# Peptides against a protein of PDB entry 3JWR, part 40

Target 1, 323 residues: chain A of PDB entry 3JWR
Amino acid sequence: TRELQSLAAAVVPSAQTLKITDFSFSDFELSDLETALCTIRMFTDLNLVQNFQMKHEVLCRWILSVKKNYRKNVAYHNWRHAFNTAQCMFAALKAGKIQNKLTDLEILALLIAALSHDLDHRGVNNSYIQRSEHPLAQLYCHSIMEHHHFDQCLMILNSPGNQILSGLSIEEYKTTLKIIKQAILATDLALYIKRRGEFFELIRKNQFNLEDPHQKELFLAMLMTACDLSAITKPWPIQQRIAELVATEFFDQGDRERKELNIEPTDLMNREKKNKIPSMQVGFIDAICLQLYEALTHVSEDCFPLLDGCRKNRQKWQALAEQ
Target 2, 298 residues: chain A of PDB entry 3JWR as posed
Amino acid sequence: TRELQSLAAAVVPSAQTLKITDFSFSDFELSDLETALCTIRMFTDLNLVQNFQMKHEVLCRWILSVKKNYRKNVAYHNWRHAFNTAQCMFAALKAGKIQNKLTDLEILALLIAALSHDLDHRGVNNSYIQRSEHPLAQLYCHSIMEHHHFDQCLMILNSPGNQILSGLSIEEYKTTLKIIKQAILATDLALYIKRRGEFFELIRKNQFNLEDPHQKELFLAMLMTACDLSAITKPWPIQQRIAELVATEFWEQGDQVGFIDFVCTQLYEALTHVSEDCFPLLDGCRKNRQKWQALAEQ

## One batch from the design tools (peptide; aimed at target 1 S127 Q130 L189)

Design b2_p12_6_s2 (made by RFdiffusion4, then SolubleMPNN; from b2_p12_6, 5 letters changed)
Fold by OpenDDE base, seed 4:
Structure b2_p12_6_s2 (fold): chain B 323 residues (1-323), chain A 12 residues (1-12)
Amino acid sequence: as target 1 above (323 residues)
Amino acid sequence: SELLKELEEFLS
């Protein structure tokens, strides 16, 4: 395609030029092509292209395929969200120095997972999918969308000309896919809530050890969530804009819940209660985000900008809630 | 809490 030709022939700017190592990164001003270029740079600078012998054209095709399999009519859970998740992962790995704590396969898996974790998202949550008796709800009992996302990821990875993992051994391939699956599934916030206590306790007791395979898996899950939620850490203007996108998508779901399911949406999904957004954001930060970024910062102090951003945004939301 | 329940149900 013309798009592939353009991408494959383009000079890929440095990570410094693209600012993709910054936790404060914003994609708002970037074209789709530029987001793809950023993605190439992430793979390159993480040594994934070299270590796993990725062909440039194949990587380009894969990136475009991933991007293509996000829906454009979804306000928040689209390519830009996936891209921002991956960028946060990249920043956490590089600037946050988590790269030094992980294997190349884990890094490969995390980056693929970050980009893929919401593939073909429909703009509705698992609860809606279940309540609407969607065909996907017949395939999976829990984490319905996350299983679907992984299936889409796997489909793309196995598609002709998209096989960025072809340079891996069979064992490496299996390991990578396992980690990808676990990472994507970990983005189900329900699973995060279930598992985070173990992680926080390990950190609190100073017993956290990445050499333990179980703890490694747990950490990767927490890291995925941290990147998935990283919008909450962004500079306030960026945070506000993303929060508007989230609200738009949630309100769209709420509208559908009223119309299609004949139910009153929860406050989070209720357009009529938009005035509750600031207080809900404070609640979200307190209930979900702060402890995670605190714990992540304990694993790597260089991740502090995420925690700091989260704290700053809490103050901003609190100020709005008091108006 | 009610918030946690909502978050668990609706943010995933």
Scores: peptide ipSAE 0.089, ipTM 0.823, DockQ to the pose 0.232
OpenDDE base, seeds 1, 2, 3, 5: peptide ipSAE 0.093, 0.069, 0.086, 0.106; ipTM 0.828, 0.817, 0.822, 0.829; seeds 1, 5 fail the geometry check

Design b2_p12_6_s3 (made by RFdiffusion4, then SolubleMPNN; from b2_p12_6, 7 letters changed)
Fold by OpenDDE base, seed 3:
Structure b2_p12_6_s3 (fold): chain B 323 residues (1-323), chain A 12 residues (1-12)
Amino acid sequence: as target 1 above (323 residues)
Amino acid sequence: MELLKELEEFLK
C-alpha cells in the first residue's frame, strides 16, 4: 500500500525528537504516520529490532495492521489509546528504568501487548457483551474482550508479511506468546482488583523480588495496568481531553443500554449524570489508580512522574467536584 | 460506596 511505502521509506526521528521518553507525552498533534514512526522508534530503541532480527518492512506492515484493526468509530478504545499505552510502557522502561529489570522477551511481549491489548474493541465493556448475549460471551466466561483482543493479536502476528516474531526460536516464540496473553488479560480491571492486593502487600513488607517467577508475572500485570490507565497521570489539559473521550464512549454505551437492553445505565454510563464526572474521577483515582502508581514508584523511583501526575489530577478533579 | 460499586461494574 502507499501508506506502507511511505512509512517504510521514512526516516525515523530519535526518541528525543519524538519526546516518547516523556511521561507527559501527548499524541493529540500527531498524524497517524507520526504515531507509526514513534512505534518503530520504540521497537528500535528497546533493541527489539536488532535482538530479534526484525525486518523493517515486516515491522512497518505489522504496525499498520495493528492500527487498522482498531475501530475508528470508538471514541476512546481506538488506535490512539493503544499507542499511548505503548508510549507509557516505553517511557516506563526507559525513563522509569524498568528495562534493566526485565528480559528482552518480556520487553518484546509487553510492547506487543500494549499495542494490541484492545484490538477490535467495540466501545462497550465486558458486562455489556455478557448482558447483550453477544457471540463472544459464548466463547469466554471471563475477560471476554481481553480474550478477543489476544485472538486478534495472534491473528495479526500470524498473517503473511506481519510475522515480526519469525526470528525467534520455537521456545522464545512460545514464551513470548504466553507473556503477551497474560499481559493482555491483565488489562481486565476485574483481574487487577483481584491481584493487586498481593502486589501491594509484597511492596509494603519489602518482600518484593523480581527474581521470583510468580512475582515477575504479577509485576508485568501491574505494569500493564499502570500503562493502560496512564491517561490519569497526564498533564491536566491532556487529562481533561482524554476524560471527555472516555465519557463519550461510556455515554454511548449507556445510550445503547437504554435502547437495546431496556436498562437504566449506571451513573458512569449515564449521559444525564455528566455533572458527576469530577467526583467519579476522584473515586476512580482513589479506588484504582493511586496505590498502583505508589507501588510502581517503590519498584522504580524514576516512575514518580506517573504518581505525581495522578496526585495533581486528583486535586484538579476534587476542586471541580466541590464547585 | 455506590460509586465504588459502579466503578467495579465498569471494571468488569
Scores: peptide ipSAE 0.039, ipTM 0.768, DockQ to the pose 0.161
OpenDDE base, seeds 1, 2, 4, 5: peptide ipSAE 0.039, 0.037, 0.039, 0.038; ipTM 0.770, 0.762, 0.766, 0.764

Design b2_p12_6_s4 (made by RFdiffusion4, then SolubleMPNN; from b2_p12_6, 6 letters changed)
Fold by OpenDDE base, seed 1:
Structure b2_p12_6_s4 (fold): chain B 323 residues (1-323), chain A 12 residues (1-12)
Amino acid sequence: as target 1 above (323 residues)
Amino acid sequence: SELLDELEEFLR
């Protein structure tokens, strides 16, 4: 395609030029082509292209395929969300120095997972899918959408000309797919809530050890969530704009719940309850976000900007809630 | 706990 030709022929700017190592990164000013270029740079600077002998054209095609399989009519859970999740992963690996704690296969899997974790998202949560009796709800009982996202990821990886994992041995391939699956499934916030206590306790007791396979898996799950939620850590103007996108998507779901299911939406998804957004954001930060970024900072102190950003945004939301 | 349950329902 013309898009592929343009991407494959383009000079890829440095990570410094693209600012993709910054935790404060914003994609708002970037074109779709530039987001693809950023993605190439992430793979290159993480040594994934070299270590796994990726062909440039295949990588370009894969990136474009992933981007294409996000819906344009979804306000938040679109390509830009996936891209920002991957960028946060990249920043955490590089600036946060987590790269040195992980294997190349783990890094490969995490980056693929970050980009793929919301593939074909429909702008509705698992609860809606279940209540609407969607066919996907018949296939999976738990983490319905996350299973679907992984299936889409696998489909793309196996598509002709998109096989970025073709340079891996059979064992490496199996390992990578396992980690990708686990990472995508870990983005189900319900699973995060179930597992985070173990992670926090290990940190609190100073018993956390990445050399333990179980703890490694747990850490990768927590890291995925930290990147998935990283909008909450961004500079206030960025945070506020993303919160509006999230609210838009939730309100769209609420509108559908009224129309299609005859259900009164919860405050979070109720368009008439916009005034509660600031207080809900404070609650979300306190209940979900703060402890995660605190724990992540204990694993790597260089991840502090995520925690600092989260704290600053809590203050901003609290100030709005008091008005 | 109640807030967590609500968040779990909404954000998963």
Scores: peptide ipSAE 0.059, ipTM 0.786, DockQ to the pose 0.187
OpenDDE base, seeds 2, 3, 4, 5: peptide ipSAE 0.043, 0.062, 0.054, 0.067; ipTM 0.783, 0.790, 0.788, 0.796; seeds 3, 5 fail the geometry check

Design b2_p12_7 (made by RFdiffusion4)
Pose (drawn by RFdiffusion4):
Structure b2_p12_7 (pose): chain A 298 residues (1-255, 281-323), chain P 12 residues (1-12)
Amino acid sequence: as target 2 above (298 residues)
Amino acid sequence: SELYDFLHEVSP
């Protein structure tokens, strides 16, 4: 509660000061309070704060709530992951220049979604919770964890003093939530795979076009995956360390080159055809693929 | 289910 006091009264530094406009950004050296501040700057500089009548008091309580609903004991899938994803999402809309390509309702949804796309993640994959017959598997059909991440995000938005959406017309609120649900579910790697082929062709055939309502929401799913694992596009020292965490969390459940080829370069290439200013992601990606390949050969 | 198992196998 004091955390709210200190936060809801501190000056939010500029985006330039926070270097959150950068695809090469890192959080290793930021405090907890600082990361919440960057998030406020994100909402502010995306005009989400003014266009949706958000009170500084409410947004702060909500951000803090999401922070406390990520598990600390979880190796990689903790708050800093949700944060590093939202920052990548933020950097994509700004420096990658996509904000000029989509509505205010969509930008707000993507940001809220990127922040909460893994809420309460217990450090285990959908495959495991299904095979271990976790009650969550009994409750949800497909995309089990991602359904849960959303159930949580919504639970928090309905919490008192957390309705950062309270300023929306009922129609606006209704469709924003629809997009948020779609965004969070799209971070299921299975859906990314079962859908990317369709998108990779519209790109390949120089046919892809945003105006098409459907082609757009497909891309929105592809954008979510693009930020969800943007960590693979980081400078080597960072990718080296964050790969250490994904490493431990996986080993804990058990108790890189093939993946980048199979999952990543394919995607970031497509994102750059859609937006050239998004190439740093593709550059940083193959750059790390280069260093992991060299290590694989010892 | 099979896809999830496959993804688990290819996961680093």

Design b2_p12_7_s1 (made by RFdiffusion4, then SolubleMPNN; from b2_p12_7, 7 letters changed)
Fold by OpenDDE base, seed 1:
Structure b2_p12_7_s1 (fold): chain B 323 residues (1-323), chain A 12 residues (1-12)
Amino acid sequence: as target 1 above (323 residues)
Amino acid sequence: MELLDELDRLAP
């Protein structure tokens, strides 16, 4: 395609020029082509292209395929969300120095997972999928959408001309797919809530050890969640804009819940309750975000900008909730 | 509790 030709022929700017190592990064000013260029830079600077012998054209095609399999009519869970999740992963690996704690296969898997974790998202949550009796709800009892996202990821990875993992051994390939699956499934916040206590307790007791395979898996799950939620850490103008996108998508679901399911939506998804957004954001930060970024900062102090951003945004949301 | 239940619903 012309898009592939343009991408494959383009000079890829440095990570410094693209600012993709910054925790404060915003994609708002970027074209779709520029987001793809940023993605190439992430793979290159993580040494993934070299270490796994990726062909440039194959990587370009894969990126464009991933982007294409996000829906354009979804307000938040679109390519830009996946791209920002991957950018936060890249920043955490580089600026946050987590790269030094992980294997090349783990890094490869995390970056693929971050880009792929919401593939074909429909702008509705697992609860909606279950209550609507969607065919996907018959395939999986829990983490319905995350299983679907992984299936989409696997489909793309196996598609002709998109096989960025073709340079891996059979064992490396199996390991990578396992980690990708675990990482995508970990983006189900229900699973995060179930597992985070073990992680926080290990940190609290100073017993956290990345050489333990179980603890490694747990850490990768927590890191995925930290990147997925990273909008909450962004500079306030960025945070506000992303919160508007999230609210739009949730209100769209709430409108569908009324129309299609004949139910009253929760306050979070109720358009008439938009005045509760600031207080709900404070609650979300306190219940879900703060402790995660505190624990992540304990694993790597260079991740502090995520925690600092989260704390600053809590203050901003609290000030709005008091008005 | 309600917020956690709502957050469980925030999980896509």
Scores: peptide ipSAE 0.034, ipTM 0.763, DockQ to the pose 0.204
OpenDDE base, seeds 2, 3, 4, 5: peptide ipSAE 0.032, 0.029, 0.033, 0.026; ipTM 0.754, 0.750, 0.757, 0.694; seeds 3, 4 fail the geometry check

Design b2_p12_7_s2 (made by RFdiffusion4, then SolubleMPNN; from b2_p12_7, 5 letters changed)
Fold by OpenDDE base, seed 5:
Structure b2_p12_7_s2 (fold): chain B 323 residues (1-323), chain A 12 residues (1-12)
Amino acid sequence: as target 1 above (323 residues)
Amino acid sequence: SELLDLLDELAP
């Protein structure tokens, strides 16, 4: 395609030029081509292209295929969300110095998972999928969308000309797919809520050890969530704009719930209760985000910008909630 | 509570 030719022929700027190592990164000014160039840079600077002998054209095609399998009519859970999740992962690995704590296969899997974790997202949550009796709800009982996202990820990875994992041994391939699956499934916030207590307790007791395979798996899950939720850590102008996208998608779901399911939406998804957004954001930060970024900062102090950003945004949302 | 509602919407 013309898009593939343009991407494959383009000079890939440095990570410094692209600012993709910054926790404060924003994609708002970037074209789709520039987001793809950033993604190539992430793979390159993580040594994934070299270590796994990725062909440049195959990587370009894969990136474009992933991007194409996000819906354009979804306000938040689109390519830009996946790209920002991957960028936060890259920043956490590089600037947050988590790269040195992980294997190359784990890094490969996390980056693929971050880019793929919301593939074919429909702009509705698992509860809506279940309540609407969607065909996907018949296939999966739990983490319905996350299973679908993984299936889409696997489909792309196995598609002709998209096989970025062809340089891996059979054992490396199996390991990578296992980690990708676990990482994508970990983005189900219900699973985060279920598992986070174990992680926080290990940190609190100073018993956290990445050499333990179970704790490694737990950490990768927490890191995925930290990157997936990283919009809450962004500089306030960026955070506000992303919160508007989230609210738009949630209100669209609420409107569909009213129309299609004949139910009153929850406050979060109720367009008429938009004035509660600031207080709900404070509640979200306190219940979900703060402890995660605190714990991540205990694993690597260089991740502090995520925690600091979250704290600053809490203050901003609280000030709006008091108005 | 608003928080419980939030958690329910974020959960499957």
Scores: peptide ipSAE 0.033, ipTM 0.757, DockQ to the pose 0.205
OpenDDE base, seeds 1, 2, 3, 4: peptide ipSAE 0.032, 0.031, 0.028, 0.032; ipTM 0.760, 0.753, 0.733, 0.755

Design b2_p12_7_s3 (made by RFdiffusion4, then SolubleMPNN; from b2_p12_7, 8 letters changed)
Fold by OpenDDE base, seed 1:
Structure b2_p12_7_s3 (fold): chain B 323 residues (1-323), chain A 12 residues (1-12)
Amino acid sequence: as target 1 above (323 residues)
Amino acid sequence: MDLLKLLEELAP
């Protein structure tokens, strides 16, 4: 395609030029081509291209295939969300120095997972999928969408000309796919809520050890969630704009719940409850975000900008909730 | 605010 030719022939700017190592990164000014160039830079600077012998054209095609399999009519869970999740992963690995704690296969899996974790997202949550009796709800009882995202990820990875993992041994390939699956499934906040207590307790007791395979898996899950939720850590103007995208998507679901399911939406998905957004954001930060970024900062102090950003945004949302 | 309900809503 013309898009592939343009991407494959383009000079890829440095990570410094692209600012993709910054926790404060914004994609708002970037074209789709520039987001793809940023993605190439992430793979290159993590040594994934070299270590796993990726062909440049195959990587370019894979990135474009991943981007293509996000829906353009979804307000938040689109390519830009996946790209921002991957950028936060890259920043956490580089600037946050998490790279030094992980294997090359784990890094490879996390980056693929971050880019792929919401593939073919429909702008509705698992509860909607269940209540609408969607065919996907018959295939999976739990983490319905996350299973679908992984299936889409696997489909793309196995598609002709998209096989970025072809340089791996059979054992490396199996390991990578296992980690990708676990990482994508970990983006189900229900699983995060279920598992986070174990992680926080290990940190609190100073018993956290990344050499333990179970604790490693737990950490990768927490890191995925931290990157997936990283919009809450962004500078306030970025945070507000992303919160508007999330609200738009949730209100669209609520409108569909009324129309298609004849149910009253929850306050979060109710367009008439827009004035509750600031207080809901405070509740979300307190319940989900703060402790996660505190624990992550304990694992690596260089991740502090995520925690600091989250704290600053809590204050901003609280001030709006008091008005 | 029912935090549990909020969490269920935020869960993809």
Scores: peptide ipSAE 0.035, ipTM 0.775, DockQ to the pose 0.217
OpenDDE base, seeds 2, 3, 4, 5: peptide ipSAE 0.032, 0.033, 0.031, 0.031; ipTM 0.762, 0.767, 0.759, 0.746

Design b2_p12_7_s4 (made by RFdiffusion4, then SolubleMPNN; from b2_p12_7, 7 letters changed)
Fold by OpenDDE base, seed 4:
Structure b2_p12_7_s4 (fold): chain B 323 residues (1-323), chain A 12 residues (1-12)
Amino acid sequence: as target 1 above (323 residues)
Amino acid sequence: MELLDLLDALAP
């Protein structure tokens, strides 16, 4: 395609030029081509292209295929969300120095997972999919969308000309797919809530050990969630804009819940309760985000900008909730 | 807002 030719022929700017190592990164000013160039740079600077012998054209095609399989009519859970999740992963690996704690296969899997974790997202949550009796709800009982996202990821990875994992051994391939699956499934917040207590307790007791395979898996899950939720850590103007996108998508679901399911939506999805957004954001930060970024900062102090951003945004939301 | 409601909303 013309898009592939343009991407494959383009000079890829440095990570410094693209600012993709910054936790404060924003994609708002970037074209789709520039987001693809950033993605190439992430793979290159993580040594994934070299270590796994990725062909440039294949990587370009894969990136464009991933981008193509996000819906444009979804307010938040689109390519830009996936791209920002991957950028936060890249920043956590580089600037947060987590790269040195992980294997190349784990890094490869996390980056693929971050880009792929919401593939074909429909702008509705698992509860809506289940309550609407969608065909996907017949295939999967739990983490319905996350299983679908992984299936889409696998489909793309196996598509002709998109096989970025062709340089891996059979064992490396199996390991990578296992980690990708676990990482994508970890973005189900229900699983995060279920598992986070173990992670926080290990950190609190100073018993956390990345050499333990179970603790490694747990950490990768927590890291995925930290990147997926990283909008809450962004500078206030960026945070506000992303919160508007999230609210738009949630209100669209709430409107559909009223119309299609004849139910009253929860406050978070209720357009009539938009004035509760600031207090709900404070509640979200306190219930979900703060402890995660605190724990991540304990694993790597260089991840502090995520925690600091989250704390600053909590203060901003609290100030709005008091008005 | 109960944590469950928040999780249901945020969980894709």
Scores: peptide ipSAE 0.046, ipTM 0.801, DockQ to the pose 0.232
OpenDDE base, seeds 1, 2, 3, 5: peptide ipSAE 0.047, 0.044, 0.045, 0.047; ipTM 0.808, 0.797, 0.803, 0.804; seeds 1, 5 fail the geometry check

Design b2_p12_8 (made by RFdiffusion4)
Pose (drawn by RFdiffusion4):
Structure b2_p12_8 (pose): chain A 298 residues (1-255, 281-323), chain P 12 residues (1-12)
Amino acid sequence: as target 2 above (298 residues)
Amino acid sequence: SEEFLEDVLTHF
């Protein structure tokens, strides 16, 4: 509660000061309070704060709530993951220049989604909770964890003093939630795989076009995956360390080059054809693929 | 790659 007092009264530094405009950004050295501040700057500089009548008091409580609903004991899938995804999402809209390509309702949705796309993640994959017959698997059909992450995001938005959406017309609120649901579900790697082929062709055939309502929402799913694992596009020292966490969390459940080829370079290449200013992601990606390949050969 | 894909699609 004091954490709210101190936060809701601190000055939010500029985006330039926070270096959150950068695809090469890192959080290793930021405090907890600082990361929440960057998030406020994100909402502010995306005009989400003014265009949706958000009170500083409410947004702060909500951000803090999401922070406390990520598990601390979880290796990689903790708050700093949701944060590093939202920052990548933010950097994509700004420096990658995509904000000029989509509505205010879509931008708000993507940011809220990127922040909460892994809420309450218990450090285990959909495959495991399904095979272990976790009650969550009994409750949800497909995309089990991602359904849960959303159930949580929504629970928090309906919490008192957390309705950062309270300023929306009922129609606006209704469709924003629809897009948030789609965004969060799209972070299921299975859906990314079962859908990317369709998108990779519209790109390959120089046919892809945003105006098409459907082609757009498909891209929105591809964008979510692009930020969810943007960690692989980081400078080597960072990718080295964050790969250490994904490493431990996986081993805990068990108790890189093939993946990048199979999952990543394919995607970031497509994102750059859609937006050239998004190339730093593709550059940093194959750059790390280069270092991991060299290590794989010892 | 095939084994990873199968693992990823376990819940479908």

Design b2_p12_8_s1 (made by RFdiffusion4, then SolubleMPNN; from b2_p12_8, 6 letters changed)
Fold by OpenDDE base, seed 3:
Structure b2_p12_8_s1 (fold): chain B 323 residues (1-323), chain A 12 residues (1-12)
Amino acid sequence: as target 1 above (323 residues)
Amino acid sequence: VEEFLADILAPY
């Protein structure tokens, strides 16, 4: 395709030029081509291209395939969300110095998972899928969408000309796919809520050890969630704009719930309760985000900008909730 | 319970 030719021939700017190591990064001003260039830079600077012998054209095709399999009519859970999740992962690995704590296979898996974690997202949550009796709800009982996202990820990875993992041994391939699956499934916040207590307790007791395989798996799950939710950490003008995209998508679901399911939507998805957004954001930060970024900062102090951003945005949302 | 909490609390 013309898009592939343009991407494959383009000079890839440095991570410094692209500012992709910054926790404050915004994609709003970037073209689709620039987001793809950023993605190439992430793979390159994490040594994944060299270590796993990725062909440049294959990587370019894979990136474009991933991007193509996000829906354009979804306000938030689209390519830009996946790209921002991956950028936060990259920043956490580099600026947050988590790279040195992980294997190359774990890093490879996390980056692929971050880019892929919401593939073919339909702009509705698992509850809607279940209540609408969608065919996917018959295949999976829990984490319905996350299983679908992984299936889409696997489909792309196995598609002709997209096989970025072809340089891996059979064992490396199996390990990578296992980690990708676990990482994508970990983006189900229900699983986060279920598992976070163990992570926080290990941190609190100063017993956290990444050499333990179970604790490593737990950490990768928490790191995925931290990157997935990283919009809450962004500078206030960026955070506000992203919150509007989220609200748009959730209100679209609420409108569908009224029309298709004849139910009153929850406050979060109720367009008539837009004035509750600030207080709901505070509640979300307190219930979900703060402890996670605190714990992550305990694993690596260089991740503090995520915690600081979350705290600052809590204050901003609280001030709006009081008006 | 976790699913319910996720549905109500997760604006992202």
Scores: peptide ipSAE 0.287, ipTM 0.890, DockQ to the pose 0.149
OpenDDE base, seeds 1, 2, 4, 5: peptide ipSAE 0.182, 0.197, 0.094, 0.219; ipTM 0.835, 0.843, 0.807, 0.849

